Peptides against a protein of PDB entry 2C5K. Designs and how they scored, part 66

Target 1, 91 residues: chain A of PDB entry 2C5K
Amino acid sequence: EDPFQQVVKDTKEQLNRINNYITRHNTAGDDDQEEEIQDILKDVEETIVDLDRSIIVMKRDENEDVSGREAQVKNIKQQLDALKLRFDRRI

## One batch from the design tools (peptide; made by RFdiffusion4, then SolubleMPNN)

Design b2_p22_6_s3 (from b2_p22_6, 6 letters changed)
Fold by OpenDDE base, seed 4:
Structure b2_p22_6_s3 (fold): chain B 91 residues (1-91), chain A 22 residues (1-22)
Amino acid sequence: as target 1 above (91 residues)
Amino acid sequence: SEMDKILEERSKKLEEKKSVIP
């Protein structure tokens, strides 16, 4: 499989796991667990940076149509932003 | 490629943390 598509899949899967956790834990509880989730969210942010870089490389070095990949990254960014909002608003 | 290696490492890291969230 294309490494780009694998990363997209893994990123969305991890965001879904966090979303499910927030649904089951609407109030912030265990500080250690909350910190672990924050670390994963940071990993996702860094992953998105690398996904964007890979698109730039495709444009530059391979001269391929990247519109589909740009749409995928845009979708992931929207998912992350929505999730961060849910996570941070918990009391 | 260099970019493929970076993405593969990201995938690996995300995979390793699957069990972190209960």
Scores: peptide ipSAE 0.645, ipTM 0.927, DockQ to the pose 0.808
Fold by OpenDDE base, seed 1:
Structure b2_p22_6_s3 (fold): chain B 91 residues (1-91), chain A 22 residues (1-22)
Amino acid sequence: as target 1 above (91 residues)
Amino acid sequence: SEMDKILEERSKKLEEKKSVIP
């Protein structure tokens, strides 16, 4: 499988897991668990940086249309932003 | 490629933390 697509898949899966956790935990409780989730969100942010870099390299070196990959990354960013909003608004 | 290696490592890290979320 294409490493780019694998990362996109893994990223979305993690975001979905966190979203489900938030749904089941509308109140912040276990501080250790909350910190672990925050760490995963940071990992996702760093992953998005690397995804963007890969697109830049592909556009430069392979001279291919990257619109599809750019759309995928944009979608992940939107999903992350929405999730962070839900996560931070919990009491 | 170099970028593929970076992405593979990111994927590995995400997979390793798959069980962290209940």
Scores: peptide ipSAE 0.646, ipTM 0.928, DockQ to the pose 0.846
Fold by OpenDDE base, seed 5:
Structure b2_p22_6_s3 (fold): chain B 91 residues (1-91), chain A 22 residues (1-22)
Amino acid sequence: as target 1 above (91 residues)
Amino acid sequence: SEMDKILEERSKKLEEKKSVIP
């Protein structure tokens, strides 16, 4: 598996884990744990930036069809946005 | 490639924090 697909997989897995955490913890409480989750979300954001960059490089330097990868990144962004909304709405 | 290395590092970081979420 190429690094792009591996990262996509890892990212989605982390987002799913966070989603499950939020489900189990509908109220924000443990500040340390909440901060750790927030840090992971930031890591995901940075990962998405690098995924986008890799697509740009592929399109520019390798002249390959990137539509599939763009769709994958779009999906991750949507998942992240939904998760952020759930995370931030907790009291 | 350079981008592959960057992505691999991202993957590694995500994996390292896998256990952070209970």
Scores: peptide ipSAE 0.647, ipTM 0.928, DockQ to the pose 0.842
Fold by OpenDDE base, seed 3:
Structure b2_p22_6_s3 (fold): chain B 91 residues (1-91), chain A 22 residues (1-22)
Amino acid sequence: as target 1 above (91 residues)
Amino acid sequence: SEMDKILEERSKKLEEKKSVIP
């Protein structure tokens, strides 16, 4: 598996784990755990930046079709945004 | 490539934190 697809997989897995955590913990209460989740969300954001950069490089330097990869990153961004909304709305 | 190395490091970091979420 290529590095891009591996990162996409790992990112989606982390987002799913956080989503499941939110489902089981609809109210915030453990500050240490909440902070760790925030750190992971930040890691995901930074990962998305690098995914976008890799697509730009592929288009510019390798002149390859990146439509599929762009769609994958778009999907991850949508998942992240939805998750952030759920996470932040908890009392 | 340079980007491949960056992405591989991102993957490692994400995988290392899989157990952080209960």
Scores: peptide ipSAE 0.648, ipTM 0.928, DockQ to the pose 0.865

Design b2_p22_6_s4 (from b2_p22_6, 8 letters changed)
Fold by OpenDDE base, seed 5:
Structure b2_p22_6_s4 (fold): chain B 91 residues (1-91), chain A 22 residues (1-22)
Amino acid sequence: as target 1 above (91 residues)
Amino acid sequence: SEMDERLKEISKKLEEKKSVIP
């Protein structure tokens, strides 16, 4: 499988897991789990940067149409932003 | 490629973090 697609899949799965966590924990806690979720969110942000970089490399070195990949990354960013909003708005 | 190897490593890290989310 294409490593890019694997990362996309894995990232979306992580975001879904966090979304499910937020659903089950609709009130903000002050425990180690909340900190771990925050760390994973940061890891996802870094992953998105790497995905963007991979697209740049593909455009530069392979001169391929990357519009589909760009759309996938955009979707992940939107999913992340929505999740971060839910996470931060918990009382 | 170098980027492919980087992405593979990221996938492994993401998989390792899977169990962290309760």
Scores: peptide ipSAE 0.369, ipTM 0.855, DockQ to the pose 0.840
Fold by OpenDDE base, seed 3:
Structure b2_p22_6_s4 (fold): chain B 91 residues (1-91), chain A 22 residues (1-22)
Amino acid sequence: as target 1 above (91 residues)
Amino acid sequence: SEMDERLKEISKKLEEKKSVIP
């Protein structure tokens, strides 16, 4: 498996873990675990930036078709946005 | 490539954090 697909897979798995956490913890807490989840969400956000950068490089420098990869990153962004909303709306 | 190595490093970091979420 190529590095890009590995990152995509790992990112989606991490988002799923957070989603499961939110399901089990529908009420927001004020502890170290909640802060760790926020940190992981930030890490995912930064990972998406790196994925976008890799696509730009492939498209510009390597002149490769990146349509499939762009769709994958778009999907991850949508998952992240939905998860952030769910996380932040907890009482 | 440089980008491939960067992505590999990101994957390693993500793998190390798998156990953080209960």
Scores: peptide ipSAE 0.365, ipTM 0.853, DockQ to the pose 0.863
Fold by OpenDDE base, seed 1:
Structure b2_p22_6_s4 (fold): chain B 91 residues (1-91), chain A 22 residues (1-22)
Amino acid sequence: as target 1 above (91 residues)
Amino acid sequence: SEMDERLKEISKKLEEKKSVIP
């Protein structure tokens, strides 16, 4: 098992769960659940930082083509940004 | 490697948070 790919998979699944939550909760609440979702979004941001770090190390130390991994991280960033926009625009 | 272990830990944390989202 490739730990990088596992993290990518887990991250995307988490973002999809949040997307589904937003779909079912179009009104922003002021409860513990909303705060937890916000915390998870922050955790995803930190996860992306770690993924980028791993790519830097791989590129430097292992001299491997990282284009595929960079594309995956870029896709996750785009997904996160879109989700944050949906989350923040709720009333 | 050190990076692999870090990624494994992150994956574990993400899995633990899975049940938090309804």
Scores: peptide ipSAE 0.361, ipTM 0.852, DockQ to the pose 0.848
Fold by OpenDDE base, seed 4:
Structure b2_p22_6_s4 (fold): chain B 91 residues (1-91), chain A 22 residues (1-22)
Amino acid sequence: as target 1 above (91 residues)
Amino acid sequence: SEMDERLKEISKKLEEKKSVIP
């Protein structure tokens, strides 16, 4: 099993879970659940940083083609940005 | 590798958090 691919999968699943939450909660609340979602979004941001670092290490230390992995991380970043916008625009 | 171990730890944390979202 490739640890990078596992993290990518887990990250996308987490973003999908948040997206489903937003769908069910179109009005922003003032409770612990909303704060938890914000915390998870921050955790995903940090995960993306670690994914980027892993790509740098592969390129530097292993001289492997990382184009595919870079595309995957780019896709996750786009998904995160769209989700953050959707989350923040709720009234 | 060190990076592999870090990624495994990240996946573990994500697994722990998946049940937090209602």
Scores: peptide ipSAE 0.367, ipTM 0.854, DockQ to the pose 0.845

Design b2_p22_7_s1 (from b2_p22_7, 13 letters changed)
Fold by OpenDDE base, seed 5:
Structure b2_p22_7_s1 (fold): chain B 91 residues (1-91), chain A 22 residues (1-22)
Amino acid sequence: as target 1 above (91 residues)
Amino acid sequence: SEEERKKRQKEIQEKLKKIESL
């Protein structure tokens, strides 16, 4: 697979791992652990930004059909947003 | 950059491993 798909796959895996962690820790943990999760979420967000930028480049420079990739990035963004909501709603 | 992306990926993996070990 191409590098884009590898990053997508890795990002989805990371989001799933965080989601599983939140499930196991349905209440807020100590400040250090919460900060680590926030850091991971921020890094994942930056990865998604990079994916989005790559799509812009493909559309601009190659005039490539990016509908599939746009859908993938949209899905990952939705996963991230849902995860942030779950994380913030914890008591 | 590609270098920054790889570094970030490494950081994510390290932090995930740390959190999951708790």
Scores: peptide ipSAE 0.480, ipTM 0.887, DockQ to the pose 0.644
Fold by OpenDDE base, seed 4:
Order: sequence, then C-alpha cells, then structure tokens
Structure b2_p22_7_s1 (fold): chain B 91 residues (1-91), chain A 22 residues (1-22)
Amino acid sequence: as target 1 above (91 residues)
Amino acid sequence: SEEERKKRQKEIQEKLKKIESL
C-alpha cells in the first residue's frame, strides 16, 4: 500500500476514536485526562502537517499530480477542526 | 523524519488506548 494512504487511514481512525471519546465525555474530566486529549490532538495535527509537507515535496521534486491527495488532507483538516471545536466547547 | 513520525504514531496509539480504558 501507498505509505501516504496508510497514514491518511490511520489519521482518520484516530480522529474517530477521539470523537467517540468526546461523545462519552461530554463534560470536561480530570485535568490530567484533558491534558492527554490535548496532547493527542496536537500529535494528530503534526501528522497532518507531515502529510501536507509530503504533498509539497511531491509537487516540487517529482512533479506529480497531487490533486487527490490535497483533497484528502483538506478533508482531514476539517475533521480535526470540528473535533477541536467540540472538545473546547465542553463544559 | 520517518522515524519521528513513526514514534509519534506509536505515542498516539498508546495514549488513545489509555484514555479508552478509563
């Protein structure tokens, strides 16, 4: 399998797991637990940044058509943003 | 780097497993 697609798949799975957690914990929990969630979200964000960088490299160094990959990353970014909003708005 | 990315991936999985066990 394409390594890029594997990372996309894993990222989507992680976002879904976090979303399920937020659903089960609609109110903020212990500070330590909330900090762990923030750390996970930050690490997922960094993974998305890496995906974006890989696209830039493909366009620059290999001159490949990356339109499909750009759309995938855009979608994942939107999912992350929505998730961060849900997390932050919990009472 | 690739190694740093893999390390981060492992860390994410471990933390997810931890919070899901609570």
Scores: peptide ipSAE 0.480, ipTM 0.886, DockQ to the pose 0.652
Fold by OpenDDE base, seed 3:
Structure b2_p22_7_s1 (fold): chain B 91 residues (1-91), chain A 22 residues (1-22)
Amino acid sequence: as target 1 above (91 residues)
Amino acid sequence: SEEERKKRQKEIQEKLKKIESL
């Protein structure tokens, strides 16, 4: 078990769920589901911060090559940014 | 649901703690 990869997987699943929701709800609403999506996006942001911190620790304390993990986190950040744009552009 | 979201997030945090412990 690699807990880093599991967190990455779980985060991608969260983003995918939101992306699917936006596809089904292309018009912005004002209900509990919209608020929950905002909460999930906040959770993802916090998770990314923690992933970055873990990479810093691996570099500093373990002197590991983390380039692959950095690329994974970068990809998640790009997905998050794209999703935020899509979410906010809804009328 | 919000409850299930919080449960998943708790699991994520537990795994992050494991990462930090190395």
Scores: peptide ipSAE 0.276, ipTM 0.790, DockQ to the pose 0.054
Fold by OpenDDE base, seed 2:
Structure b2_p22_7_s1 (fold): chain B 91 residues (1-91), chain A 22 residues (1-22)
Amino acid sequence: as target 1 above (91 residues)
Amino acid sequence: SEEERKKRQKEIQEKLKKIESL
């Protein structure tokens, strides 16, 4: 398994763990955990940015077929966006 | 950079572990 796929796998796992946390904490709290979740989401977002950049490099410098990787990143972005929405809409 | 990415990954894992333990 190449490094790109490993990062994708790790990112999906992280998003799933956050989703599970939100499920267990369906109401917004006034504790430090809320801030930590925001920090994690930010870091995951940066990971996705890095994945996107790597795809750009693969297309430009390596002339690799990136269609599958683009689809994977798109899926992760959708997961992140849904998670952000779910997190922000908690009362 | 690769180093920054690895550091970020470690931070994510540590924070996840922390919130899951509470």
Scores: peptide ipSAE 0.481, ipTM 0.886, DockQ to the pose 0.672

Design b2_p22_7_s2 (from b2_p22_7, 12 letters changed)
Fold by OpenDDE base, seed 1:
Structure b2_p22_7_s2 (fold): chain B 91 residues (1-91), chain A 22 residues (1-22)
Amino acid sequence: as target 1 above (91 residues)
Amino acid sequence: SEAEREKRRKEIQEKLDKIDSL
């Protein structure tokens, strides 16, 4: 498995684990875990930024067809956005 | 850098493991 796909896989797993946490904690709390989830979400966002940068480099330097990778990153972004919305809307 | 990316991945994993253990 190539490094790009490994990062994609890891990111999807991370988002899934966060989603499971939200499911177990439907009520927003003022505890250390809530702040930690926010930090993790920020780190995941940075991972996605890095994925985007890698695609830009591939298009520029290698002139590769990146449509498949762009679709994967788009999907992860949508997952992250949905998760953020779910996290923020908790009562 | 690659080192920073790996560090971030490790940190995310450790934090998630901690959360899952609660």
Scores: peptide ipSAE 0.480, ipTM 0.878, DockQ to the pose 0.657
Fold by OpenDDE base, seed 5:
Structure b2_p22_7_s2 (fold): chain B 91 residues (1-91), chain A 22 residues (1-22)
Amino acid sequence: as target 1 above (91 residues)
Amino acid sequence: SEAEREKRRKEIQEKLDKIDSL
């Protein structure tokens, strides 16, 4: 796979692992692990920003059809937003 | 940069591994 697809794959795996954590920890804690999850979510967000930038460059400089990649990034963004919501709603 | 992205990927992986191990 190309580097873009590898990053997408890794990001999806990361989001799934975070989702599993949230499922196992339905009640919000006040420990280092909760802060670590926040840090991971922030890092994942930055990864998605980088993916989005790469698509912009491909569209502009390479004049390629990026609709498929845009759909992938959109899906990942939605997953991230859903996880953030789940994480924040915990009591 | 490429180096920054790789560093971030590794950091995420390490943090997740730590969390999963608990």
Scores: peptide ipSAE 0.479, ipTM 0.878, DockQ to the pose 0.691
Fold by OpenDDE base, seed 4:
Structure b2_p22_7_s2 (fold): chain B 91 residues (1-91), chain A 22 residues (1-22)
Amino acid sequence: as target 1 above (91 residues)
Amino acid sequence: SEAEREKRRKEIQEKLDKIDSL
């Protein structure tokens, strides 16, 4: 499989698992797990940044049609932003 | 680097596995 698509698939799985955690923990805690989720969210964000950079390189150096990949990354960014908001709004 | 990206993905997976086990 295309390495780009594999990373997209993995990222979507990770976001889904984080969403499930938030559902199970609807109130904010102060334990080690809450800090770990924050770290995971940051690492997922870095993965998305890397995906975006790869698109820039493909557009510049390979002159490939990247419209489909740009749409995928945009969707993942929206999912991450929604999860961050959901996580931060917990009381 | 690609190696660093793969390491990050693996670490995320391991952390999520730990969280799911609690």
Scores: peptide ipSAE 0.480, ipTM 0.878, DockQ to the pose 0.634
Fold by OpenDDE base, seed 3:
Structure b2_p22_7_s2 (fold): chain B 91 residues (1-91), chain A 22 residues (1-22)
Amino acid sequence: as target 1 above (91 residues)
Amino acid sequence: SEAEREKRRKEIQEKLDKIDSL
């Protein structure tokens, strides 16, 4: 499979697993895993940054049509932003 | 680098596996 698509798939799975955690832990500070979730969210964000950079390189150096990949990254960014908001708004 | 990306993916996976087991 395309390495880009594999990373996209893995990222979506990770975001889904975090979402499930938030559902199970709807109150902030439930356990020591809260800090670990924050770290995971940061690492996922870095993964998305890398995906975005790869698209920039494809446009600049390879002159490839990246519209589909841009849409995929946009979707993942929206998922991450919604998840971060959900996580941070817990009381 | 690609090595750093792979390391990050593995770390995320390991942490999530731990969390899912709780």
Scores: peptide ipSAE 0.478, ipTM 0.877, DockQ to the pose 0.681

Design b2_p22_7_s3 (from b2_p22_7, 11 letters changed)
Fold by OpenDDE base, seed 4:
Parts: C-alpha cells; structure tokens; sequence
Structure b2_p22_7_s3 (fold): chain B 91 residues (1-91), chain A 22 residues (1-22)
C-alpha cells in the first residue's frame, strides 16, 4: 500500500480512539490524564503536518496530481479541529 | 526524519493503549 494512505488510515484510527475516550469521559480527568491526551493530540497534529509537507514535496519535486491527497488531509485537519473543540469544552 | 516519524507513531500507540483502558 501507498505509505501516504497508510499514515492517513493510522491517523484516522488514532483520532477515533481519542474521540472514544472523550465520549467515555465527558468531564475532565485528573491532571495527568488531561496532559496525556494533550500530548497525543499534539503528536497527531505533527503527523498531519508531515502529511501536508509530503504533499508539498510531491507537487514540487515529483509534479504529481495531489488534489485527492489534499482533500484527504483537509478532512483529517477538520476532524482534529472538531476533536480539540470537543476536548476543550469539557467541564 | 523517518526515524522521528516512527518514534512518534510508537509513542502515540503506547499512549492510546493506556487511554483505551481508562
């Protein structure tokens, strides 16, 4: 499989697992738990940044059609943003 | 780097295994 698509798949799985945690924990946990979730979200964000960078490289160096990949990254960014909002709005 | 990406993936997975059980 295309390494790009594998990373996309893994990222979507990770976001889903975080969303499941938030669903089970509608109120904030202890400080250690909240910090751990923040760390995971930051690492996922960095993964998405790397996906975006890879698209830039494909456009520049390989001159590939990346429109489909750009749409996928846009969708994942929206998922992350929605998850961050849900996480931050918990009491 | 590719090694940093692999390290990050491993860290994410380890932390997710923990929160899955909470």
Amino acid sequence: as target 1 above (91 residues)
Amino acid sequence: SEEEKKKRKKEIEEKLKKIDSL
Scores: peptide ipSAE 0.554, ipTM 0.895, DockQ to the pose 0.722
Fold by OpenDDE base, seed 1:
Structure b2_p22_7_s3 (fold): chain B 91 residues (1-91), chain A 22 residues (1-22)
Amino acid sequence: as target 1 above (91 residues)
Amino acid sequence: SEEEKKKRKKEIEEKLKKIDSL
């Protein structure tokens, strides 16, 4: 199993679960709930940073073709950004 | 570090389990 692909898969699942929560909660929850979602989003962001770092290492140290992996990370970033916008726009 | 990555993953999963129930 490719560790990079596993992280990508897990990250997408995590973003999907957060999105499901937002769907069920069109209005902001209490302060504790909102802070917890923010914490999760921050941790997911750190996961994406690590994915980017891994790609940099592959390009530098192994001279690998990383086009596919770069596209995957770009897609996850777009998902995260869209989710953040949806989260922030809630009444 | 790999340990920090594992810690983060566990933290995310625990919090997600909580919000899944809300």
Scores: peptide ipSAE 0.556, ipTM 0.896, DockQ to the pose 0.751
Fold by OpenDDE base, seed 5:
Structure b2_p22_7_s3 (fold): chain B 91 residues (1-91), chain A 22 residues (1-22)
Amino acid sequence: as target 1 above (91 residues)
Amino acid sequence: SEEEKKKRKKEIEEKLKKIDSL
């Protein structure tokens, strides 16, 4: 796999691990734990931003068909948004 | 930068390792 696909794979794994935590913790935990999750989510978001940038470069500089990669990033964004919603709904 | 990406990945993994144990 190319570096892009590796990042996608790692990001999905990261989101899954966070989701597992949220599933096991239906209520908000310790403030430090909640802040740690927020930090991770922010870092994942930055990873997704970088993935988007890489796609833009591929379309512009390499003139490649990136529809598949765009779909992958869209899926990850949806996963992140859903995860944020689940995280925020906890009391 | 690539260095920042590498640092971020390491940071995420370290934090997740802790979260996985909770």
Scores: peptide ipSAE 0.556, ipTM 0.896, DockQ to the pose 0.751
Fold by OpenDDE base, seed 3:
Structure b2_p22_7_s3 (fold): chain B 91 residues (1-91), chain A 22 residues (1-22)
Amino acid sequence: as target 1 above (91 residues)
Amino acid sequence: SEEEKKKRKKEIEEKLKKIDSL
């Protein structure tokens, strides 16, 4: 499989698992657990940054059609943003 | 680097394994 698509798939799975945690924990929990979730979110965000960078390289250096990949990354970013908002709004 | 990406992925998976049980 295309490494890009594998990363996209893994990222979606990771976001889903975080979402499941938030669903089970509608209020902020133990400080250590909350910090660990924050760390995961940061790592996922860095993964998305790397996906963006790979697209930039494909456009610049390879002259590839990246429209589909750009749409995929946009979707993941929206999922992350929604998840971060949901996480932060917990009391 | 690819090595850094692999390390990050492993780190994420290890943490997710923990939170899955919480």
Scores: peptide ipSAE 0.552, ipTM 0.894, DockQ to the pose 0.751

Design b2_p22_7_s4 (from b2_p22_7, 12 letters changed)
Fold by OpenDDE base, seed 3:
Structure b2_p22_7_s4 (fold): chain B 91 residues (1-91), chain A 22 residues (1-22)
Amino acid sequence: as target 1 above (91 residues)
Amino acid sequence: SEEKEKERKKKIEEKLKKIDSL
């Protein structure tokens, strides 16, 4: 029902699936597959930017309590950063 | 709208399926 929560849920699921990919591919090798994962990571990053923007709008225009949503986005950012580090450190 | 949400979910499902296939 809440579009924000649905986006958060879907973002976490994407990150989880990418984490599974990294587990199955401890070394980088197939450039085409790696590039596709990179593209999806970029999509996730853009989604997080949009989530941040939505929170800014809620604070400014709606004067809503956004503490819970800010915490959720912070958590997703941490997951993304950890995943990107793991992805990039593969040889 | 519900239609926009359906489109979004379809794209997500396709991406997830793609990731799983790699």
Scores: peptide ipSAE 0.501, ipTM 0.880, DockQ to the pose 0.476
Fold by OpenDDE base, seed 2:
Structure b2_p22_7_s4 (fold): chain B 91 residues (1-91), chain A 22 residues (1-22)
Amino acid sequence: as target 1 above (91 residues)
Amino acid sequence: SEEKEKERKKKIEEKLKKIDSL
């Protein structure tokens, strides 16, 4: 029902699937595959930016309590950062 | 809108399938 929560859920699912990819591909192999994953990571990053902006709008325009949503976005950012590190460290 | 949400979900599903196929 809450579109924010749905986006959060879908974002986390994408990150989980990418994590699964990394597990299946401990070493970087096919350049095209790696590029595709990188593109999806960029999509996720942009989605997180949009989530962050939505929180700013909620604070400014709706004057809503966004503490919970801020924590959720922070968690996703941490998950993304950890995943990017894991992805980039592969040879 | 409901249509936009359906489109978004479709794109997400396609991305997930893409990741799984790699």
Scores: peptide ipSAE 0.502, ipTM 0.879, DockQ to the pose 0.458
Fold by OpenDDE base, seed 4:
Structure b2_p22_7_s4 (fold): chain B 91 residues (1-91), chain A 22 residues (1-22)
Amino acid sequence: as target 1 above (91 residues)
Amino acid sequence: SEEKEKERKKKIEEKLKKIDSL
């Protein structure tokens, strides 16, 4: 029921599916397909920005303990960065 | 709202299906 946790879960699922795509496409292929993946990666990046913003708001306006959420966002950022590196290094 | 959450989830499912189809 926590919207934050649902967004985190959905973000991780998207990254996992993209990782599966990279495994199936170890070399860069059709330009249209590659562009679609890039667009979805951009969507994920923007979602992570929104998660970060929500944490800032919780700290400022609600004065809530957000340490756990900060750790989750940090983990997702690392997952995204690793996936981007894997995606871009394909020939 | 619950309706907005359903819409968000629907869009995500569509993206997942798109990725799987590529």
Scores: peptide ipSAE 0.498, ipTM 0.879, DockQ to the pose 0.479
Fold by OpenDDE base, seed 1:
Order: structure tokens, then C-alpha cells, then sequence
Structure b2_p22_7_s4 (fold): chain B 91 residues (1-91), chain A 22 residues (1-22)
């Protein structure tokens, strides 16, 4: 029902699936598959930017309490950062 | 809108299927 929550849910699901990919591909290679994953990670990053923007709008235009949503976005950012580190450090 | 949400959901599902297939 809440579009914000649906986007959060879908973002977390994408990160989870990428984590599964890393588990199945512990060694990085010059593979087109790696580029596809990078593209999806970039999409997730842009989605998080959009989530942040939506929170700014809620604060400014609607004067809503956004503390819960800010915490959710912070959590997703942490998940993304950890996943990017795991993805990039593969040998 | 409802139609936009359906389209977004479809795109997400396609991404998930792609990741799983790699």
C-alpha cells in the first residue's frame, strides 16, 4: 500500500539476491555477468538517492515525522555498502 | 498509480530473475 515501503522491500530483495550471487561466485573474473551485477548495484544506489529525496520532501512539504523512514534508508545504505565491499574485494 | 506500480514490480521481478540466472 505504501509506495515507500514497497520500494524499500524491493531494494532489500535485490541486495539479498546479489548477496546470493556473490556466494555462488566467490572469485571475480572478466565476465559479462560481473558487469550486469554492477549495473544492478548502480540501480539500487540510485533508488536509495530517490528514497532520500522523498524523505526531504516529506519533511519540507508535509511536515511529517520521517524518523522511521530515515532509519530504514540508513539500514539499506549499510547493506549496500557492505555488499559493495564484499563484491569488490573478491580475488 | 496502480499501473505504474505494476510496471515497477514487473521490472523488479525481471531483475531478480536475471540475478538468479547468473
Amino acid sequence: as target 1 above (91 residues)
Amino acid sequence: SEEKEKERKKKIEEKLKKIDSL
Scores: peptide ipSAE 0.501, ipTM 0.880, DockQ to the pose 0.451

